# Ledger of designs, part 77: peptides against a protein of PDB entry 4Y8H

Target 1, 222 residues: chain A of PDB entry 4Y8H
Amino acid sequence: TTIVGVKFNNGVVIAADTRSTQGPIVADKNCAKLHRISPKIWCAGAGTAADTEAVTQLIGSNIELHSLYTSREPRVVSALQMLKQHLFKYQGHIGAYLIVAGVDPTGSHLFSIHAHGSTDVGYYLSLGSGSLAAMAVLESHWKQDLTKEEAIKLASDAIQAGIWNDLGSGSNVDVCVMEIGKDAEYLRNYLTPNVREEKQKSYKFPRGTTAVLKESIVNICD

## One batch from the design tools (peptide; made by RFdiffusion4, then SolubleMPNN)

Design b2_p23_3_s3 (from b2_p23_3, 7 letters changed)
Fold by OpenDDE base, seed 4:
Structure b2_p23_3_s3 (fold): chain B 222 residues (1-222), chain A 23 residues (1-23)
Amino acid sequence: as target 1 above (222 residues)
Amino acid sequence: GGYYPRSEEERKALIEHLDRIAS
């Protein structure tokens, strides 16, 4: 798994690959690792898929109730606190590693939570088996005051680094953009880098030539 | 992992603050 979060000038973006593995086997080529806690609060999950889904659904339900009773839009820090307390209670036995992001009346937020309940904060984050590859891209190219488009690109590039360099990551890139003052944009299969394009109709190459149909270069380190 | 462009002390203080204001 490769999951990332990137803050930009007016919001936050999270992204994930779509490979699910069971040991050495690819179980699902297009699983969803981005989960909605509330309309404007989303998370990316790594670890045990069942645990990540269960915990995010639970907190999502509680956040919804809280929002209804308080007549307030959900706060990211509220979701964070609930997730943290829940995971801490189980002392790592719930194998959920999360990047939690969203927008609320207080602004945009980006956090990470580990299975034992520890939390972190940053302008860019990565988790999962592909996190090192992703972080190399993030560290190299993150800057202050990113635009939405720059942040989406950066997040996508970071995920792709995981896809290309981590056996636990693969297939497609999912993205969720949470911009202040707007509805969240869940971009399922925003990139499908491994989908074959249309075959060239004519191959007129000398014997021994390998045609390069498409190249994508991502700078991991500058 | 992640990057917080502040000192560890500031980061910890922020997290603690977030914990306090979370509801």
Scores: peptide ipSAE 0.020, ipTM 0.409, DockQ to the pose 0.032
Fold by OpenDDE base, seed 1:
Structure b2_p23_3_s3 (fold): chain B 222 residues (1-222), chain A 23 residues (1-23)
Amino acid sequence: as target 1 above (222 residues)
Amino acid sequence: GGYYPRSEEERKALIEHLDRIAS
């Protein structure tokens, strides 16, 4: 998995790849890793799909109830706190790693949460097995006062870096744009790059050489 | 990996991996 978040001048963008894996097997080439907590608060998930979906749905439901009760728009920090408390309570049991982002009356926000409940804050973040590849792009090209378009491109480029360099990442790029004063824009399959499958290079071996018939690399991390 | 079904082994490995890359 490669998931990223990027703040821009008037909001925040999150993006994700769409590969799901079970050990060495690609289980799904086009899974959705972006989840809606509320209309303007979204998260990207890594780790266990079921856990990620379950926790985000639970917090989403609670946020909705709180919003209705208080007649206030949901706040990203509220969602963050609820997620943090839940994951902390079940540390090690729930395998959900999240980038949480959104816009609310206090502005735009970008956070990350680890399965044990720790949180981080930044203008750009990446998680997943493709995180390092993505971060290389982000660190190289992120700047202050990005436009929406620049942020979308940067996020997409970062995801593509994960797709190209991480075996646990692949296929398409999903994007969600959350701009202040606007509705969230969920862009499913924003990019559908043709992932060149690493063609097994046919090697001709000299006579008497024992051929390696199969080599498998198993990535067990998102 | 990417977006696994529930597995304790995978979860543990993921946590360890994320801890390494976060350091």
Scores: peptide ipSAE 0.110, ipTM 0.521, DockQ to the pose 0.448; fails the geometry check
Fold by OpenDDE base, seed 3:
Structure b2_p23_3_s3 (fold): chain B 222 residues (1-222), chain A 23 residues (1-23)
Amino acid sequence: as target 1 above (222 residues)
Amino acid sequence: GGYYPRSEEERKALIEHLDRIAS
């Protein structure tokens, strides 16, 4: 997995690859690792897919209830606090590593959370097995006062670095843009760099090849 | 990892403050 977050002049962008693995096997080529906590608060997840999905759904539900009760737009720090408390309770047994980002009445925010509940804050972040490859790009090209377009490009480039250099990352790039004063823009499959051409029905296999009789892909992330 | 313009101590203090005001 490669997930990143990048702040820009008027908001925040998060991005993720779409490969899911089960041991040495690619389980899903196009899983979704970006999750909505609220309309303007999203997170990217690494670790165990079931854990990341479960925890984000739980916090999302709690945030929704809280927002309805208080008649106030939810704050990113509220989501952060709830996530921290939940993950800390389980002391790493929940395998969820998250980048949490969003916009609220106090501005734009970008945080990361580790499975044991520790948090970080920054203008750019990366997590997952492709984190080092992504961070190399971020550290090389991040600057102050990024435009939305520059931030999207930077985030996408960082994810692609993970895709190309990390075996645990692959396939497509998903992006979510959260700009102050605007609706969130969830860009599913923003980039599809590895679209395979349609297999020719008649391909002469070289001598010694084994024919694939059946391929099944189980979507574990949905 | 990530980038934060403040020291580790300042970062931790900020996170603690954010937790206190979270509602």
Scores: peptide ipSAE 0.020, ipTM 0.335, DockQ to the pose 0.033; fails the geometry check
Fold by OpenDDE base, seed 2:
Structure b2_p23_3_s3 (fold): chain B 222 residues (1-222), chain A 23 residues (1-23)
Amino acid sequence: as target 1 above (222 residues)
Amino acid sequence: GGYYPRSEEERKALIEHLDRIAS
């Protein structure tokens, strides 16, 4: 799996590949790894597909109820807290690694959550077995004040880096754009590249590309 | 992984703050 999130000037985009694997076997070439928590809060999931789907649905239900009771639009940090609490409760037994993103009345947000409930925050994030390849692209090309289009391109390029360099990643690129003041735009199969399966390898940097300069905890699960 | 333009301490403080205000 390769999942990414990228903040841009007026929102946030998340993206994912569509390969599902069972060990070395490709189980699904076009699975959906982007999950809706609420209309404007989405997750990208890595790890166990069933776990990611289940936890996001559960939190989505809770958020919906909360929103109904409070008559407020859901906040990303509320979803984050609920996800953290749930994952922490199970101490990593739920194999869900998430990039959580969205827009709410307080602005745009981008977070990551690991299986045991730890969180991170940033302007760009990547998780999954292809995360290192993706991060190389992100660190090389991310800049402040990205446009929506630039962010979508950057996110998709990062996913493609995972697709081309990670056995756990492959096939298509899904994208979800959450822009302030707009409805979320879920772009299923935004890119459908016809790429050959390659063995997992380090990303080969194009000429002029900068290597990853920061150390961080990354998820390398499928 | 990811990029945050603040120190780890500031990052942690922000996360803690977000956790406190999350509702």
Scores: peptide ipSAE 0.013, ipTM 0.326, DockQ to the pose 0.051

Design b2_p23_3_s4 (from b2_p23_3, 9 letters changed)
Fold by OpenDDE base, seed 4:
Structure b2_p23_3_s4 (fold): chain B 222 residues (1-222), chain A 23 residues (1-23)
Amino acid sequence: as target 1 above (222 residues)
Amino acid sequence: GGLFPRSEAEREALIARLDAIAA
C-alpha cells in the first residue's frame, strides 16, 4: 500500500493506490482506500482495509454529531483528535494508519496518524509499504506554493513510484482534492499504471499535469 | 459531556478547547 498527502496553495490533495493484498499475494481488487469523514475532511487509509473503513466511518458519524452539538463546521483537528483517541485506545487491535486531510474555516490541514496513536504534521506525507519510493518523489519535486494541478501530479507520481517499485502497492490511483471554498473532488481511478520499472537512484518524473486515463468524479457538497 | 455537550456551558467549553487545539 502507498498513501500520500500533499498541501498546495489553496488546499490539500490525498492519494492512494487501490490494490488489495493478502500477504505476498496481490489480489485482483480495486478497493477504495480514500474515505470521507465529512464533506471536506477525508483520509487515506493503509493497513487492514476493514480497520481503516470501520474507524473512519465511526469517526465520520461522531464528527457529524459533534458538528451539530457545537453548531460549527467540522474541523480537521477534531477528526484528528477523535481518530487519535480511538487508535491509541485500541492500539494492537487495529492495524490502521492514516493520512487525514481537509479544509475547514481555519484553513487546510494535513496530518498522519499511526496505529499506536502518534500524529505528524507536514506539507507532504507518505505512508505504506511503498512510502519510501513515494517519499523519494515527494522530496525531489515538492516546492512551496504548488498549484492544485502540480499537487495532483506530484501525489500521483509519488503513488506510481510506490506501485512500480513495490509489489504491495496497487495498479490504480485514487485522488481526493480538498480546496478552500470549493466542494471536495474525489477522482477514482485517476491513473491506471500498468508498467513495472526498476528502482531508480533518483525518481524523476516530468513536471506538469497528468493525463487522466479513467476517472469517476464525485463532488461533495457542504 | 465530553465531545457531546449536554449544556450550553459544556458546549462553550468544548468550543474553547477545540479553538485552542486549532491555534
Scores: peptide ipSAE 0.022, ipTM 0.539, DockQ to the pose 0.021
Fold by OpenDDE base, seed 2:
Structure b2_p23_3_s4 (fold): chain B 222 residues (1-222), chain A 23 residues (1-23)
Amino acid sequence: as target 1 above (222 residues)
Amino acid sequence: GGLFPRSEAEREALIARLDAIAA
């Protein structure tokens, strides 16, 4: 499993491979790992698909209620807090970790959440078994002021790198784009293995350009 | 504070907390 998030100049992109993973077994299933919490807040799930979906549905309902109570548009930080609390409470039962992203009146946001309750914030994130390979791509190519198209490409390339690392083959990539002032755009099967086999083989990461951008990991300890 | 405020005071407190997290 590989999930990624990438911030761009006017929003955030999340992406996931469509493989179903259960333990060491990877099933070639076209299963969407991107889940809608609210119209402008989405998450990419890793772990069991069932756990991720159940959690996101619950939080989605709570976010709607929260929005009503606060008389505010849903905020990514609200979703983050609810997800953290839920995942932490059921840490022993839910093996899911998430990338949570979205746009709200305060701007665009990108977070990761682990089942044990830790939260990371960054301009780009990757989780899953292919996360290191994905991160290598992200670190190599992420820059300030990415365009939407550049961010989509970067996220997709990162996912593909992760997939290649895990299986040595391509898989489908789903993408969700959340741009400020626009509706979320869900791109199912943005990349299919059959279309880009040649490009994956040619993905020579230039050796040496790993600019380790010191991302300030702000642990938002609640 | 709760995630679902029942008073305006609680609402404002929650908003302030969330805004602080978002900053």
Scores: peptide ipSAE 0.020, ipTM 0.561, DockQ to the pose 0.026
Fold by OpenDDE base, seed 5:
Structure b2_p23_3_s4 (fold): chain B 222 residues (1-222), chain A 23 residues (1-23)
Amino acid sequence: as target 1 above (222 residues)
Amino acid sequence: GGLFPRSEAEREALIARLDAIAA
């Protein structure tokens, strides 16, 4: 899995690959890893697909109810807090980790949530087995005041880097654009790169970096 | 406080908590 988020001048973009693997086998070449929490709040899921969907559906339902009761548009930080609490409470039982992004009346937001419930904030983020390759692209090319188009390109390039450098990532690229003042734009199969699985280029990690091989058991989405 | 307010007071309290989280 490779998932990324990129902030731009007027919003945020998230992107994901579509490969689902069960051990050494590609189970699904077109697994959806982007999920809607609310109309303007989306997440990219990593870990087990079943855990990601279950968590996002639960939080999405609660956020919708909160929105109805408060007569307020959902807030990204509310989704973040609920997700964090849920993941923390069930630490060790839920293998999901997420990039959460969206727009609300307070602006655009981009967060990550790790399986144990910790959160990070940034202008660009990557998670998954291909995250190192993706992050290299993001760090090299991210700049202040990206346009929407530049952000989409950067996110897509980062996902492709993950696909090329990680056997656990591949197939298509999905993108979701959340721009302030606009409806979310979900771009399913935005790119369909014919990535020939190039053999494992050994990323030489600097001495002292333990490569945490996060085994993501992706259950086949029915 | 309840996640699902039944009164205006509870609604305002929930909003206040949410705003505090955002802050």
Scores: peptide ipSAE 0.024, ipTM 0.603, DockQ to the pose 0.024
Fold by OpenDDE base, seed 1:
Structure b2_p23_3_s4 (fold): chain B 222 residues (1-222), chain A 23 residues (1-23)
Amino acid sequence: as target 1 above (222 residues)
Amino acid sequence: GGLFPRSEAEREALIARLDAIAA
């Protein structure tokens, strides 16, 4: 699995690969790893797909009810807190890692949550077995005041780096764009690399960028 | 339906589901 999040000038982008593995076998080449918590709050999931889906659906239901009762738009930090509490309470039972992102009346937000309950904040994040390769791309190319298009490209490039570096990551790239003042845009199969790209041993970086070497890792849970 | 109820009936169904999960 490779999942990433990237903040841009007016919102946030999350992206994920679509491969699921069962041991040495690619079980699904096009599974969805992006999940909607609310209309403008989405997650990218790493770890056991069933756990990620169950957690995000539960929190989505709770945050929707909370919104209805309070007459307030859902907040990313509320989703974060609920997810954190749930993952902490049921640690050892739930093997889920998440990037949580969205827009709300307070702005755009990007967080990560680990199965043991820890959280991180950043302008760009990566998780999963391909996260090191993805992070190398993010660190090399992220800048202040990214446009939406630049952020989508950066996120997708980071995912592709993860795909080419990790057997547990692969197939297509899904993207979700959450821009302030707009509806979320879910771009299923934004990139559909062909067999030639899967066989590529290294990601092509611009001149002056440090290349990441391919490592073959089989993730049992991703 | 499901996560985003559009009617009172859907809302009540969601609440019931959540209560069942919490039990």
Scores: peptide ipSAE 0.022, ipTM 0.534, DockQ to the pose 0.021

Design b2_p23_5_s1 (from b2_p23_5, 12 letters changed)
Fold by OpenDDE base, seed 1:
Structure b2_p23_5_s1 (fold): chain B 222 residues (1-222), chain A 23 residues (1-23)
Amino acid sequence: as target 1 above (222 residues)
Amino acid sequence: TITYGLLDRMSSGGGGNYQHFEP
């Protein structure tokens, strides 16, 4: 897996590859690793696929209830706190590694969470087996005051670095853009760099194309 | 050839594991 988050001047972008694995086997070529916690709070997941999906759904449900109870829009820091407390309670047995990002009334936010409940904050983050490949791109090209378009490009280039260099990463790039004052923009298969080209020729020949050159009947019963 | 797709479809994650560094 390669997952990234990048802050820009008016929001945050997260991106992910679309490969799922079972050891050395590609289980799914086009899985979704971006999950919605709330309309304007999304996360990217690495680790156990079921755990990442289940924990984000659970916290998403609780965030919705909390929002209704408080009559307030969900905050990224509330989601972060709920996620980390839940993960810590299970002492890393829930194999969820998350980049959590979003926009709320306090601004744009980008965090990471590890399975044991530790959290980090940054302007750019990467997680997964492809994280070092992604980070090489991020460290090389990140600058302050990125535009939306520059941030999407940077995030997608970082995911591509994972796709090309990490065995655990592959296929497509998914992107989610969360800009202040706008709805979240989920860009499923934003890039599809691994589409197999059409075969130039077919090996289907008409019946009878192969001529019988010789026939011999051997009686093997005495 | 790189193709660009804008698909607003949330698909559920497939079964299996996401490759990650295990400490």
Scores: peptide ipSAE 0.102, ipTM 0.489, DockQ to the pose 0.038
Fold by OpenDDE base, seed 5:
Structure b2_p23_5_s1 (fold): chain B 222 residues (1-222), chain A 23 residues (1-23)
Amino acid sequence: as target 1 above (222 residues)
Amino acid sequence: TITYGLLDRMSSGGGGNYQHFEP
């Protein structure tokens, strides 16, 4: 997996590759690793697929209830705290590694969470087996005061670095853009750089390519 | 188990400074 988050001047972008694996096997070529916690709070997940999905759904449900109870829009820091406390309680046995991002009434936010419940904050982040490949791109091209378009490009270039250089990453780039004052923009398959070309050869031989050497009809009933 | 890959983390904030973490 390669997942990234990048802050820009008026919001935050997250991106992910679309490969899932079972050891050396590609399980899904086009899985969705971007999860909605709330309308304006999204996360990218790495680690155990079931754990990332389940924990984000659980916290998403609780964030909705909390929002209704408080009559307030959900905050990214609330989601962060709930995720952290939940993961810490299970001492890393829930294999969820998350980049959590969003916009709320307090601004734009970008965080990361590890399975043991540690958290970090940054202007750009990467997680997954492709994180070093992604970070090489981020460190080379990140600057302050990125535009939305620059941030999308930077995030997608960082994911592509994982796709091309990490065995655990592959296929497509998914993006989610969360801009202050706008709805979240989920860009499923924003890039599809691994579309297979048409096969040059077919191994379907014409009928009769293999000669019939002998035919026998046997009555098996008396 | 279906996984999304191994995890190594680098975080950067405050003008390009990053930290490296392993899970």
Scores: peptide ipSAE 0.116, ipTM 0.545, DockQ to the pose 0.331; fails the geometry check
Fold by OpenDDE base, seed 4:
Structure b2_p23_5_s1 (fold): chain B 222 residues (1-222), chain A 23 residues (1-23)
Amino acid sequence: as target 1 above (222 residues)
Amino acid sequence: TITYGLLDRMSSGGGGNYQHFEP
C-alpha cells in the first residue's frame, strides 16, 4: 500500500493506490482504500483491510452520534482521538495504519495514526509499504502554499512512485479532496495508469488441436 | 487475510520502517 496526505492553501488531499494483497498474491487490483469517517473527514488505510474498514466505520458511527449530541460539525481531532484511543486499547492488534484528513469549522487538518495508537501531524505524510517511495517524491517537490491542483498532482505523483516501486502497491490512484467551504470530492480511479492492453493473440484452439496419440481404458473396479 | 500492502515490512513517511505482524 501507498497512502499519502498533502495539505494545500485551502484544504487537504489524500490519495491511495488500489492494490490489495494476500502475501505474494494480488487479491484485488482495484480496491478502495479511502474511507469516509464523516462527509468532510476521510481517511486512507494501510495494514489489514478488515481492520481499517471496521475501525473507520466504528469511529464514523460514533462521530455522527457525537455530532448530533453536540449539535456541531465533526472535527478531525475528535476522529483522531477516538481512533487513537481505540487502537491503543487493542495494543496494535488492530492492524490499522491511517492517514486521517479533513476540513471542519477550525480549518483543514492532516494526521497519521499507527496501529499502536501513536499519532503524527504534518503538511505531507505517507504510510504503507510504498511510503518511502512516496516520501522521496514528497520531499523533492513539496513546497509551502500549494494550490489544490499542485497538491493533487503531488499526491498522485507520490502514489505513482509507490505503484512503480513497491510490490505491495499497484494499479490505480484514488484521490479525495477536502477543501474548506466545499463538499468533499472523492475521485475514484483519478488515474488509471495500468490499463491492460488488448491481447494481441487468442489462445483458444479448436478441439483436436492437440492430437491424441494413445488412449487406454482401464477398469478400476474388479 | 486481505491486506493493503505488504505487512511484513511497513514504513512511515518521514518516520522510519516498522515490521507488521499479522495476528
Scores: peptide ipSAE 0.099, ipTM 0.567, DockQ to the pose 0.311
Fold by OpenDDE base, seed 3:
Structure b2_p23_5_s1 (fold): chain B 222 residues (1-222), chain A 23 residues (1-23)
Amino acid sequence: as target 1 above (222 residues)
Amino acid sequence: TITYGLLDRMSSGGGGNYQHFEP
């Protein structure tokens, strides 16, 4: 997995690759690693797929209830706190590594969470097996006061570095843009650089391709 | 277990040993 987050002048972008794996096997070529916690708070997940999905859904439900109870728009730091407390309670046994980002009445935010419940903050972040490949791009090209378009490009270039150089990453780039004063823009398959060309030959042979050379019927019950 | 990516550091979860059959 390669997941990234990048802050820009008026918001935050997160991006992810779309490969899931089971050891050396590609389980899904086009999985979704970007999860909605609330309308304007999204996360990217690495680690155990079921754990990342389940924990983000659980916190998403609790954030909705909390928002209704408080009569307030949900804050990214509230989601962060709920996630970290939940993960810490399970002592790293929930294999969720998250980049959490969003916009709220206090501004734009970008955080990371590790499975043991530690949290980090930054203007750009990467997690997953492709994180070093992504970080090489981020460190080379990140600048202060990025535009929305520059941040989307930087995030997508960082994900592509993971796609091309990390075995655990592959296929497509998903993007979610959270800009202050706007709805979240979820860009499923923003880039599809790995579309397979038509195969020159088919392994689906016509029936009868293998000739029957000999048939013998043996009665085993005398 | 399906993972979004094998972080060697994250694989401490019970991922099934897929035996690579080398021919």
Scores: peptide ipSAE 0.105, ipTM 0.554, DockQ to the pose 0.162; fails the geometry check

